# Designs tried in a protein design run: peptides against a protein of PDB entry 6NYY. Part 101

Target 1, 212 residues: chain A of PDB entry 6NYY
Amino acid sequence: KHFEQAIERVIGGLEKKTQVLQPEEKKTVAYHEAGHAVAGWYLEHADPLLKVSIIPRGKGLGYAQYLPKEQYLYTKEQLLDRMCMTLGGRVSEEIFFGRITTGAQDDLRKVTQSAYAQIVQFGMNEKVGQISFDLPRQGDMVLEKPYSEATARLIDDEVRILINDAYKRTVALLTEKKADVEKVALLLLEKEVLDKNDMVELLGPRPFAEKS
Target 2, 212 residues: chain A of PDB entry 6NYY as posed
Amino acid sequence: KHFEQAIERVIGGLEKKTQVLQPEEKKTVAYHQAGHAVAGWYLEHADPLLKVSIIPRGKGLGYAQYLPKEQYLYTKEQLLDRMCMTLGGRVSEEIFFGRITTGAQDDLRKVTQSAYAQIVQFGMNEKVGQISFDLPRQGDMVLEKPYSEATARLIDDEVRILINDAYKRTVALLTEKKADVEKVALLLLEKEVLDKNDMVELLGPRPFAEKS

## One batch from the design tools (peptide; made by RFdiffusion4, then SolubleMPNN)

Design b2_p20_4_s4 (from b2_p20_4, 9 letters changed)
Fold by OpenDDE base, seed 2:
Structure b2_p20_4_s4 (fold): chain B 212 residues (1-212), chain A 20 residues (1-20)
Amino acid sequence: as target 1 above (212 residues)
Amino acid sequence: MTASEPDVEEFEKLYSLIDP
């Protein structure tokens, strides 16, 4: 209890009991978080879902909490599935509402950072090649890029391709699992918080064994 | 999902960097 609350405070901040969302906003949050939850459920390399909530905390309107794996090495496939899971909220909004909101800003930031890291730090892109450069930290004046402007354009193009591929993969997955996303969203609107057991009862067992 | 207010100043700064 106390440890879980401490983790929840670090991830989401304090519960804003005073933040009342309009019913339509609450619905949008429920479908967004359901998109994350369902994407994480059906992606092999996604972290196991522990909890999904539509109770506002800090700046978060909702969140999905996953069991962090102590991993020191990540494959390209693992990073792709993590990107897809992170895009699950935005994709769910598109599928169910035909519109997008600002609610995915932090998700898109994470996906963008991951895509750049894969291409320019981890050498995971065949066109850019086996390169590794430090990404500018917030506040570092990047005076000189260690690569040409042509390489910069190539990096930007390949980042967009990678993100779009992850997006399309997520659209395909959540379109296939559309009924499951709706079930999770509706149950979130009822209970506001779901755990792993609620997800198992609703969707069945996760198709991938938790690699402990 | 995160609550976002449009920061017009941050947006203008970002656009000035992308489209000079």
Scores: peptide ipSAE 0.169, ipTM 0.634, DockQ to the pose 0.243
Fold by OpenDDE base, seed 1:
Structure b2_p20_4_s4 (fold): chain B 212 residues (1-212), chain A 20 residues (1-20)
Amino acid sequence: as target 1 above (212 residues)
Amino acid sequence: MTASEPDVEEFEKLYSLIDP
């Protein structure tokens, strides 16, 4: 309880009871967060869902909280599943509403950062190869790229491919699980907050054994 | 999901950094 509340405060800040979303916006948030939750539920290497909420906190309109694993090494497969989980909100919006919102901006930023890191820091792309460059930090002078413009174009292309592959994987998953996304979204609209037990009641047990 | 306000100025700044 205290630890979860502390994490909630760090992730979401204080609940802004003052931000009243319009019903349509609240519906969009519910389906967005349901997309994250369901993607995380059915992706083997996603972190286990702890809580999903559509109660606005700070700038967050909703959030999904996951149990952080004390993991220092990530596989390419793990990073892909994390990308898919992060895209789950955007994909859910597309599947259910046929439109996308600005609400996925932070998710897209995270996915973009992960894709670049995989390609240019972790050497996880065969075309770019076994290279590792420091990504420019905010405020670093745009120093000369440690690679050619041809390499820059290749990186950009491979980043786009990786993100698109993650997106397509997420679309396939959430299309298959469309009814589950809807169940979660509808229950979110009723309860505003769901925990792992609510998810088990709706979807059944998570198909992957939680590695203790 | 986060509330986003389109900041055209920030976008222009970012774009100018990507494509000078």
Scores: peptide ipSAE 0.164, ipTM 0.633, DockQ to the pose 0.223
Fold by OpenDDE base, seed 4:
Structure b2_p20_4_s4 (fold): chain B 212 residues (1-212), chain A 20 residues (1-20)
Amino acid sequence: as target 1 above (212 residues)
Amino acid sequence: MTASEPDVEEFEKLYSLIDP
């Protein structure tokens, strides 16, 4: 309890008890976070869910917290599942509301950064090849790209393909698990915070063995 | 989910980094 609260303070910041969400916004947040939670539950290479909350903290309206693994090496498949999990909120909004919100901005940024890193840093794309370039950091002088404009276009195209593939995979998953997303969202609206045990009670045990 | 205000400047910065 005390340790979990300390971790929550470090990760989520102070609860903004003063931020009253409108009921419709709270509903949107609940389904968004349920999308993350359910995607993470049913993706093999996703990190185990610890907690999901729709209580606003700092800039976050809600969050899903996962058990950090001491992992130094990531597979392409693992990075894809992480992308899908990260897209779970946006996809849930689309499935349930037929509209998208700005609430996925940070998720999309993370997905975009991951996709570029996979292609240009980790050499995980067959068309671009086994190359590794440093991504320009914010504030670095506009150094000329270490690759041609043709390569830049290829990278951009392959990034879009990768993100779209992750998106489609997430749509397929959350469409299949639509009833589970709804169950989680409804329970979030009631309890505001769910832990792993709540998820097990609601969805059953996670279908993947926790890597010890 | 993150609270975001439409920040056109941040968007332009991100795109300028991708396609200057």
Scores: peptide ipSAE 0.157, ipTM 0.639, DockQ to the pose 0.254
Fold by OpenDDE base, seed 3:
Structure b2_p20_4_s4 (fold): chain B 212 residues (1-212), chain A 20 residues (1-20)
Amino acid sequence: as target 1 above (212 residues)
Amino acid sequence: MTASEPDVEEFEKLYSLIDP
């Protein structure tokens, strides 16, 4: 109890009890976080869900907390499933509301960063090939790109393709699991916080064995 | 999900970092 609360404070920040979301915004957050949670539940290489919350904390309106595995090596498949999980919120908004919000900005940033890293750092794209360049760090002078403008365009195109493929995969998954997203979202609106046990009660056991 | 106000300045800064 005290240890879990301490971890929650470190990860989630202080509950801003003062940020009263309008009912429609709270609904949007619930479906967004349900999208992340359900995507993570049904993606093999996603980290296991620990908690999902629609209680605002800091700049976060809601969050899904996962148990990170101590991994030093990631496969292309693992990175794709992580991208899909990260897109789960945006996709849920689209399929349930037919509109998108600014709430996915940080998710899209993470997905964009991951896609560029896969292509230009990890050599995971066949068209770009087995290349590895350091991405400029935030605040580094944009050094001249070590590749041609034609290569830059190719990289940008392949990044868009990769993100779009992850998006389409997530749309297919959450469309198939639409009823499960609804169940999670509705229960979030009732309880504001769900744990792994709540998810098991709603959806059944996660179909992938947690490698302990 | 993150609360974002459309901060044009932060957006310009982010874009200037991505596409200088």
Scores: peptide ipSAE 0.162, ipTM 0.632, DockQ to the pose 0.220

Design b2_p20_5_s1 (from b2_p20_5, 11 letters changed)
Fold by OpenDDE base, seed 3:
Structure b2_p20_5_s1 (fold): chain B 212 residues (1-212), chain A 20 residues (1-20)
Amino acid sequence: as target 1 above (212 residues)
Amino acid sequence: MITDEELERALTEEFDFNFS
């Protein structure tokens, strides 16, 4: 109990009790977070879901908390599933509302960064090749790229392809699991916060064995 | 680097999900 509360405090920040979401916004957030939750539930390499909340905290209108694995090495498949999970909110909004909100901006940024890292840092793209370049840190003026403009264009194209592949995979998954997304969203609207047990009750046990 | 806006556009333009 004390450890869970400590984790909640560190991750959740101070509840900004002052942001009252309008009912429509709250609905959007619920489906967005449900998308993340369900995607994470059914993706093998996604981190286990711990908590989902539509209570605004800090800069976020909602969040899904996962148990991070102490992993130093990630496979291409693991990174793809993480990208899909990250896209789950946006995809859910598309499926249920046919509209895009600004709520997915941070998710898109994360996906973009991951895609570039896979291609440019980890050499995970065959077309670009086995290259590893340091990505500029946020705020660093990249004066000189260690590769040609042609390579830069190729990288950009392959990044888009990778993101689109992840997006399509997420769309396929959440379309298949649309009823589950709705169940989670509706329960979020009722309870505002769901834990792993709530998810098990709604969706059944996660189909992937927890690697001990 | 693809800007957030550019990425949003790329994701929205290619995936016209006509959920019928």
Scores: peptide ipSAE 0.012, ipTM 0.482, DockQ to the pose 0.084
Fold by OpenDDE base, seed 2:
Structure b2_p20_5_s1 (fold): chain B 212 residues (1-212), chain A 20 residues (1-20)
Amino acid sequence: as target 1 above (212 residues)
Amino acid sequence: MITDEELERALTEEFDFNFS
């Protein structure tokens, strides 16, 4: 409990219990976060779920927290699962509401960043090849890229493909696990905060061995 | 009612990973 609280304070700040969402908004948050939680639960290379909450904290209205692994090297498969987990919220919204919200902007940013990094920093794309370039920071002026315009287009295309593949993978997963997403979402609406034990009670043990 | 901007900030997965 103390450990979780410490993580929460460091990552998301203090809870803003004074922030009251409309019921429909809260429902959206619940299903969004449930999407993250369930995606992470059923993705082999996802980090262990620590907590999922629809209580606002810091700048967030809801969150799914995971315990990062002490790992320095990541495989392409691990990064893909991480992308899928990150897309879980958006995908859940699509599945349950047939609409998407701006709530996934940061998720999409992270996914986009990951995709570009995989392709242009880690050389994880066969078409682009074994190249590694530093990505400019957001807002940095880049006058010249160390690759051709054709390569730039290729990179952009392959990034889109990678993200779309991750999205489709997530859609398939959460569609399969739609009932589980709903269970989590409904329980979130009731309890507002769920931990790993709650998830186990709802979904059964995580099908993958937890690595610490 | 929460603004779209507030919602944007709120609905995110929270885990730390450096991609760069």
Scores: peptide ipSAE 0.052, ipTM 0.533, DockQ to the pose 0.060
Fold by OpenDDE base, seed 4:
Parts: C-alpha cells; sequence; structure tokens
Structure b2_p20_5_s1 (fold): chain B 212 residues (1-212), chain A 20 residues (1-20)
C-alpha cells in the first residue's frame, strides 16, 4: 500500500494533466499504449507491467511503465522480446488504424539502438560474427568505423533483418491477441490509467512468472 | 519506506508515445 502510494506520487509528478488530447489523438494513444501493454503481457522475457496511462507525461502523450529487472546480463531472447514490446505500440496502430504515426519515434530509436548493439557490440549475429565495436552515442560524432564499407553494409542489412523479425513477431502476437489489445485500449479510454490488477481482471493472470 | 527518489531510480523502464 505504501509502495503503491509512492508510485502514484512519482508518476503523478510526471504527468501533465493540463494537456488535453483531441478525441482521435487520445484514441490513437490508447491503442498505442495498449499495444505495448499487451505485448509485454504475453512475452516471456518482457518486464512486468506496472502501469499504463494515456495521460500525457513530459513529452509523451501516453506511456507504459514496467518494473525493470535488476539484470546486467541479457540473452538474445530477452533482447528480442524487449524489442517486440517496444514495437507493440506502432504495431497496434498498424493493426487497428492501418497507418503509422510519428508517435513511435522514440520506440523506433530504442529498437534501432538495441539492434545495432546486438550486432555490433554483443556479437549476436552469425553473419557479422563475434565482433564488438563501440557504438557512437547519441550526439557523438561518428568516429571512423573500425570495419570496411562492406561490413558496414552487412551490419545495416542485418540490423534491418533483426528489426523486421521483431516487427513480424510483434505483428503475429498482437494479431493473435487483437481482442485483448482492444479491451485494454477501450478500458484506457474509460479510466485513462490502468495498473497490473486491471490487466489481470481484463486478460487473466500473466502467463509468465514475474521473476525469472 | 522507499523514497520517491529511490522509486524513480528503480522505475526507469518506460515506453512513451511521443509525437515530437
Amino acid sequence: as target 1 above (212 residues)
Amino acid sequence: MITDEELERALTEEFDFNFS
């Protein structure tokens, strides 16, 4: 109880309740966040959902909040599920509206960064090989790449493949769970904020243990 | 009790819908 209240204080402090979304925008946000929430719910290696909201927070028009695992080592499978969860919002928009919006820009950035990291830093791609190079940080000047142009092209291709694979996986999942996404989105439009208990009531218990 | 700062530090994994 005290922990929940603390969460509410922290989250409430981040929310911009003065910002009013147009009904169509609010609907888009609801389905976007529902996509994240449902993807996270049904992906084994996704972090447990804590809260999903369509109340604007900072620059975000909505958000899904998860309990991060105190984990320092990630498997390829875990990173894939994380990518899928991150793509959940955009995929939901595509499934329900047949369009994509600019709302997923940060998600795409995260997915892109993760894909490059897996291939270039973690050596998780068989074609590129077990290599590890430093990635430029956001805003850093791209220093001279320690690999050939051919390797650069290969990396770019494999990044696209990885992202597309994650995208397809997410599409398959959210298509299968389309009714669940809609349930979550509709409930979001009513309540604006959902917690784990709301999700359990709506979807049933999460099919995976919260702690590995 | 966990402080708000400690909680914020622990709850940093978020997915945002942002048009900007």
Scores: peptide ipSAE 0.012, ipTM 0.497, DockQ to the pose 0.093
Fold by OpenDDE base, seed 5:
Structure b2_p20_5_s1 (fold): chain B 212 residues (1-212), chain A 20 residues (1-20)
Amino acid sequence: as target 1 above (212 residues)
Amino acid sequence: MITDEELERALTEEFDFNFS
């Protein structure tokens, strides 16, 4: 109980009970968070969903909480599924509303960071090759690059390709599972918070074995 | 999903992933 509360505080911050969303904004948040939840449910290498909420907390209007795995090594396939799960909110907005909002900015930042890390830190791109460089930190002036301008352009191109591939995969998944996203979103609008049991009742058991 | 306040903060922070 104390550990779960601590994780909720880290992810969502303190509940801002004073922030009242307009009904249309609350609907957008519900479908956004439902996109994350459903993507995570049907992606093999995504972390198991613990909780999804549309109650504003800290800097967030809603969140999906996952069971953190004590995992120190990630495969390329695992990182791709995590990217897809992270894109689930933006993709859901596109599918259901035909428009996108600024609410996915943090998700896009995380996806961008992951894509660059895969290519320039982990050597996971065949075109760029088996290289490993430090990524610039926020606010750090990149004074000297350890690679040519041609390599820099190649990195940027391959990052965009990787993100686009993850986006397309997420679109395909959530289009297939569109009815499930809607079920979750509608129930979120009623209950504001869903747990794993609610998801099992709506969608059935998660199709992947949970590593306990 | 993040708030507009968080978005404005992010826009004012130098977050440059451009390697070119």
Scores: peptide ipSAE 0.094, ipTM 0.701, DockQ to the pose 0.080

Design b2_p20_5_s2 (from b2_p20_5, 10 letters changed)
Fold by OpenDDE base, seed 2:
Structure b2_p20_5_s2 (fold): chain B 212 residues (1-212), chain A 20 residues (1-20)
Amino acid sequence: as target 1 above (212 residues)
Amino acid sequence: MITREELERALSEEFDFNYS
């Protein structure tokens, strides 16, 4: 219990007990987090869900916590599933509410960063080729690109394609599992916090064996 | 394939998905 709380504090920050979400906002958060949770549940290469919460904390209004696999090598497929899981919140909002909120900003940023990393850092794109460049960190002045403008355009295009593909994949998944997303969201609204056991009870066992 | 370290350097170390 103490360990779990410690992890929660590290990941989510301090609980904002004074922050009262409006019912509609809380609903949005619940469906957003449910999207992450369900996407992660049904994506083979996603990390196992540990906890999903709609209790506001220093880092956000809600969160889904996953246990990273003790894996040192990641495949393109794994990264794609991770992108899909990351998009789960936004996609859930679209499916259920038909709107975009700022709550997915960090998710979109992560997805974007992942896509660029895959293409320009890890050489995972056939069109761009087996190139590896260090991506500038946020705040770093990029004085000179290590590639041509044509390559830059190609990279941007391929990033968009990759993100779009991940998005479509996520839409397809969560549309198929729409009822499950709703179940999770509703239960979140009731309990505010769900763990893996709650998910198992609600959705059944995760279809993919957890690599212990 | 990429290493975890490489990925973590490129991506946020936090694998938690937060709604903000």
Scores: peptide ipSAE 0.029, ipTM 0.633, DockQ to the pose 0.150; fails the geometry check
Fold by OpenDDE base, seed 4:
Structure b2_p20_5_s2 (fold): chain B 212 residues (1-212), chain A 20 residues (1-20)
Amino acid sequence: as target 1 above (212 residues)
Amino acid sequence: MITREELERALSEEFDFNYS
């Protein structure tokens, strides 16, 4: 318990005990986090879920925590599943509420960054080709891009396609598992925090082998 | 296929997903 709390403080910051969400906001957070959790549960290459919480911490209103896989190499397929998992919250909101909230902004940012990295840095797109250009790092001076404007347009198009594909995949998954998302969300509203055991009890064992 | 280090460098992502 102490160890888990320490991890939570590191990833999410201090719990905001004084921050009280309105019921509708809390509901939105619950379904958002449930989306992440369920997507991660049923995506083969997603990391195992450790905890999902709707207790506000730091700047976050909720979070889903995963155990990183003990691997040093990632495939395009794995990155796609990570994108889908990242989109799980946004997609859940769309499925259940038919709206977009600001809560998904960071997720969309991450997805966008992942897509660009795959295409321009890792050469994972056939149309763009097996190219590798360094992306600006946080804090680095932004220099001119090392590719033509035509290539830039192509990259932008392919990034959008990749994100849309991930989105559609996530929509399909969470639509199929809509009842599970609902179950997780409702249980979150009751317990505020769920762990892996809660998820197993609710959804059954994760259908994929876990790596510690 | 990419290395974990390359991925981390490129994405600066954490393994936790937040609602903000």
Scores: peptide ipSAE 0.036, ipTM 0.647, DockQ to the pose 0.151
Fold by OpenDDE base, seed 5:
Structure b2_p20_5_s2 (fold): chain B 212 residues (1-212), chain A 20 residues (1-20)
Amino acid sequence: as target 1 above (212 residues)
Amino acid sequence: MITREELERALSEEFDFNYS
């Protein structure tokens, strides 16, 4: 019990026991986290879910934890599935509530960063070409871009296309699996924390072979 | 060779609902 709590502190921060969410907010968090969980469950290249929680910790009202694969190389397809998984929370909110909350801001930032990295660091876009530029680190002075304004516009356009494609893919997936998202969300509202076994009981075994 | 650090900047292993 103490060891698990220590790991949870490292990952999610300290539980904010004093932060009582209103029922409607708690519902929003549950469906948001369920979106991440279900997207990860049904995307081949997503990491397997370890835990999903709607107990507020640190800066978050909820979280989904995944077991990272020990890999150093990622394909375009793998990165796309990770983007879709990251968008799962926002998409779930849209499907169930028809609204977007501020809760997905960090997810959108991560997706944006991934998209730019794919295009300008990894050369994964045919229109932009085989280029590799260092992305400015948080806190680095935005030095002059090593490419033309025309190239900058092209990059921005292709980033938007990539994100939109990931978004559409996520919408299609979670719309198909809408009932599963709801099952997970409702169980989260009951138990507050779900593990892999809970997900298996609820959704059945993950359709992709876990690479041991 | 893409470094793990470069990938980690673009990838997230943990997903949070941050409500501000």
Scores: peptide ipSAE 0.028, ipTM 0.638, DockQ to the pose 0.119
Fold by OpenDDE base, seed 3:
Structure b2_p20_5_s2 (fold): chain B 212 residues (1-212), chain A 20 residues (1-20)
Amino acid sequence: as target 1 above (212 residues)
Amino acid sequence: MITREELERALSEEFDFNYS
């Protein structure tokens, strides 16, 4: 109990007791977080869900906490599932509300970064080829590109393709599991915080064996 | 190179799926 609380404090920061979400905002957050949670639940290579919360904290209006795998190597499939999980919130909002909120902006950033990394750092794209370039940090003016403008355009195109593929995959998944997303969202609105056990009770056991 | 901001904007616009 004390250890879990300590982890929650480290990951979630201090609860912002001063942020009172309006009911509609709270609903949006609930469905957003439910999207992440359900996507992670049904994606094989996603990290196991530990906790999902719609209580505003320092880093956001809600969060889904996962147990990171202690791994240094990631496959293309693993990275794709992680992208899908990250898109789960945005996709859920789209499915249920038909709108985009600013809450998904950070998720999109993460997905974008991952896509670029896969293509230009990890050589995971066949069209671009087995190349590895350092990505500039956010805000750094790239003075010298190690590749041609044509290659830059190709990279940009392939990044979009990869993100779109991840998005479509997520849409398909959460559309199929729409009822589950709603169940999770509704329970979040009731309890504000769900753990793995709540998810198991609600959705059944995660269909993927936890690799011990 | 698409700036992070430009890409985020593009992603926000492209993924407007009208679920009617």
Scores: peptide ipSAE 0.007, ipTM 0.497, DockQ to the pose 0.093; fails the geometry check

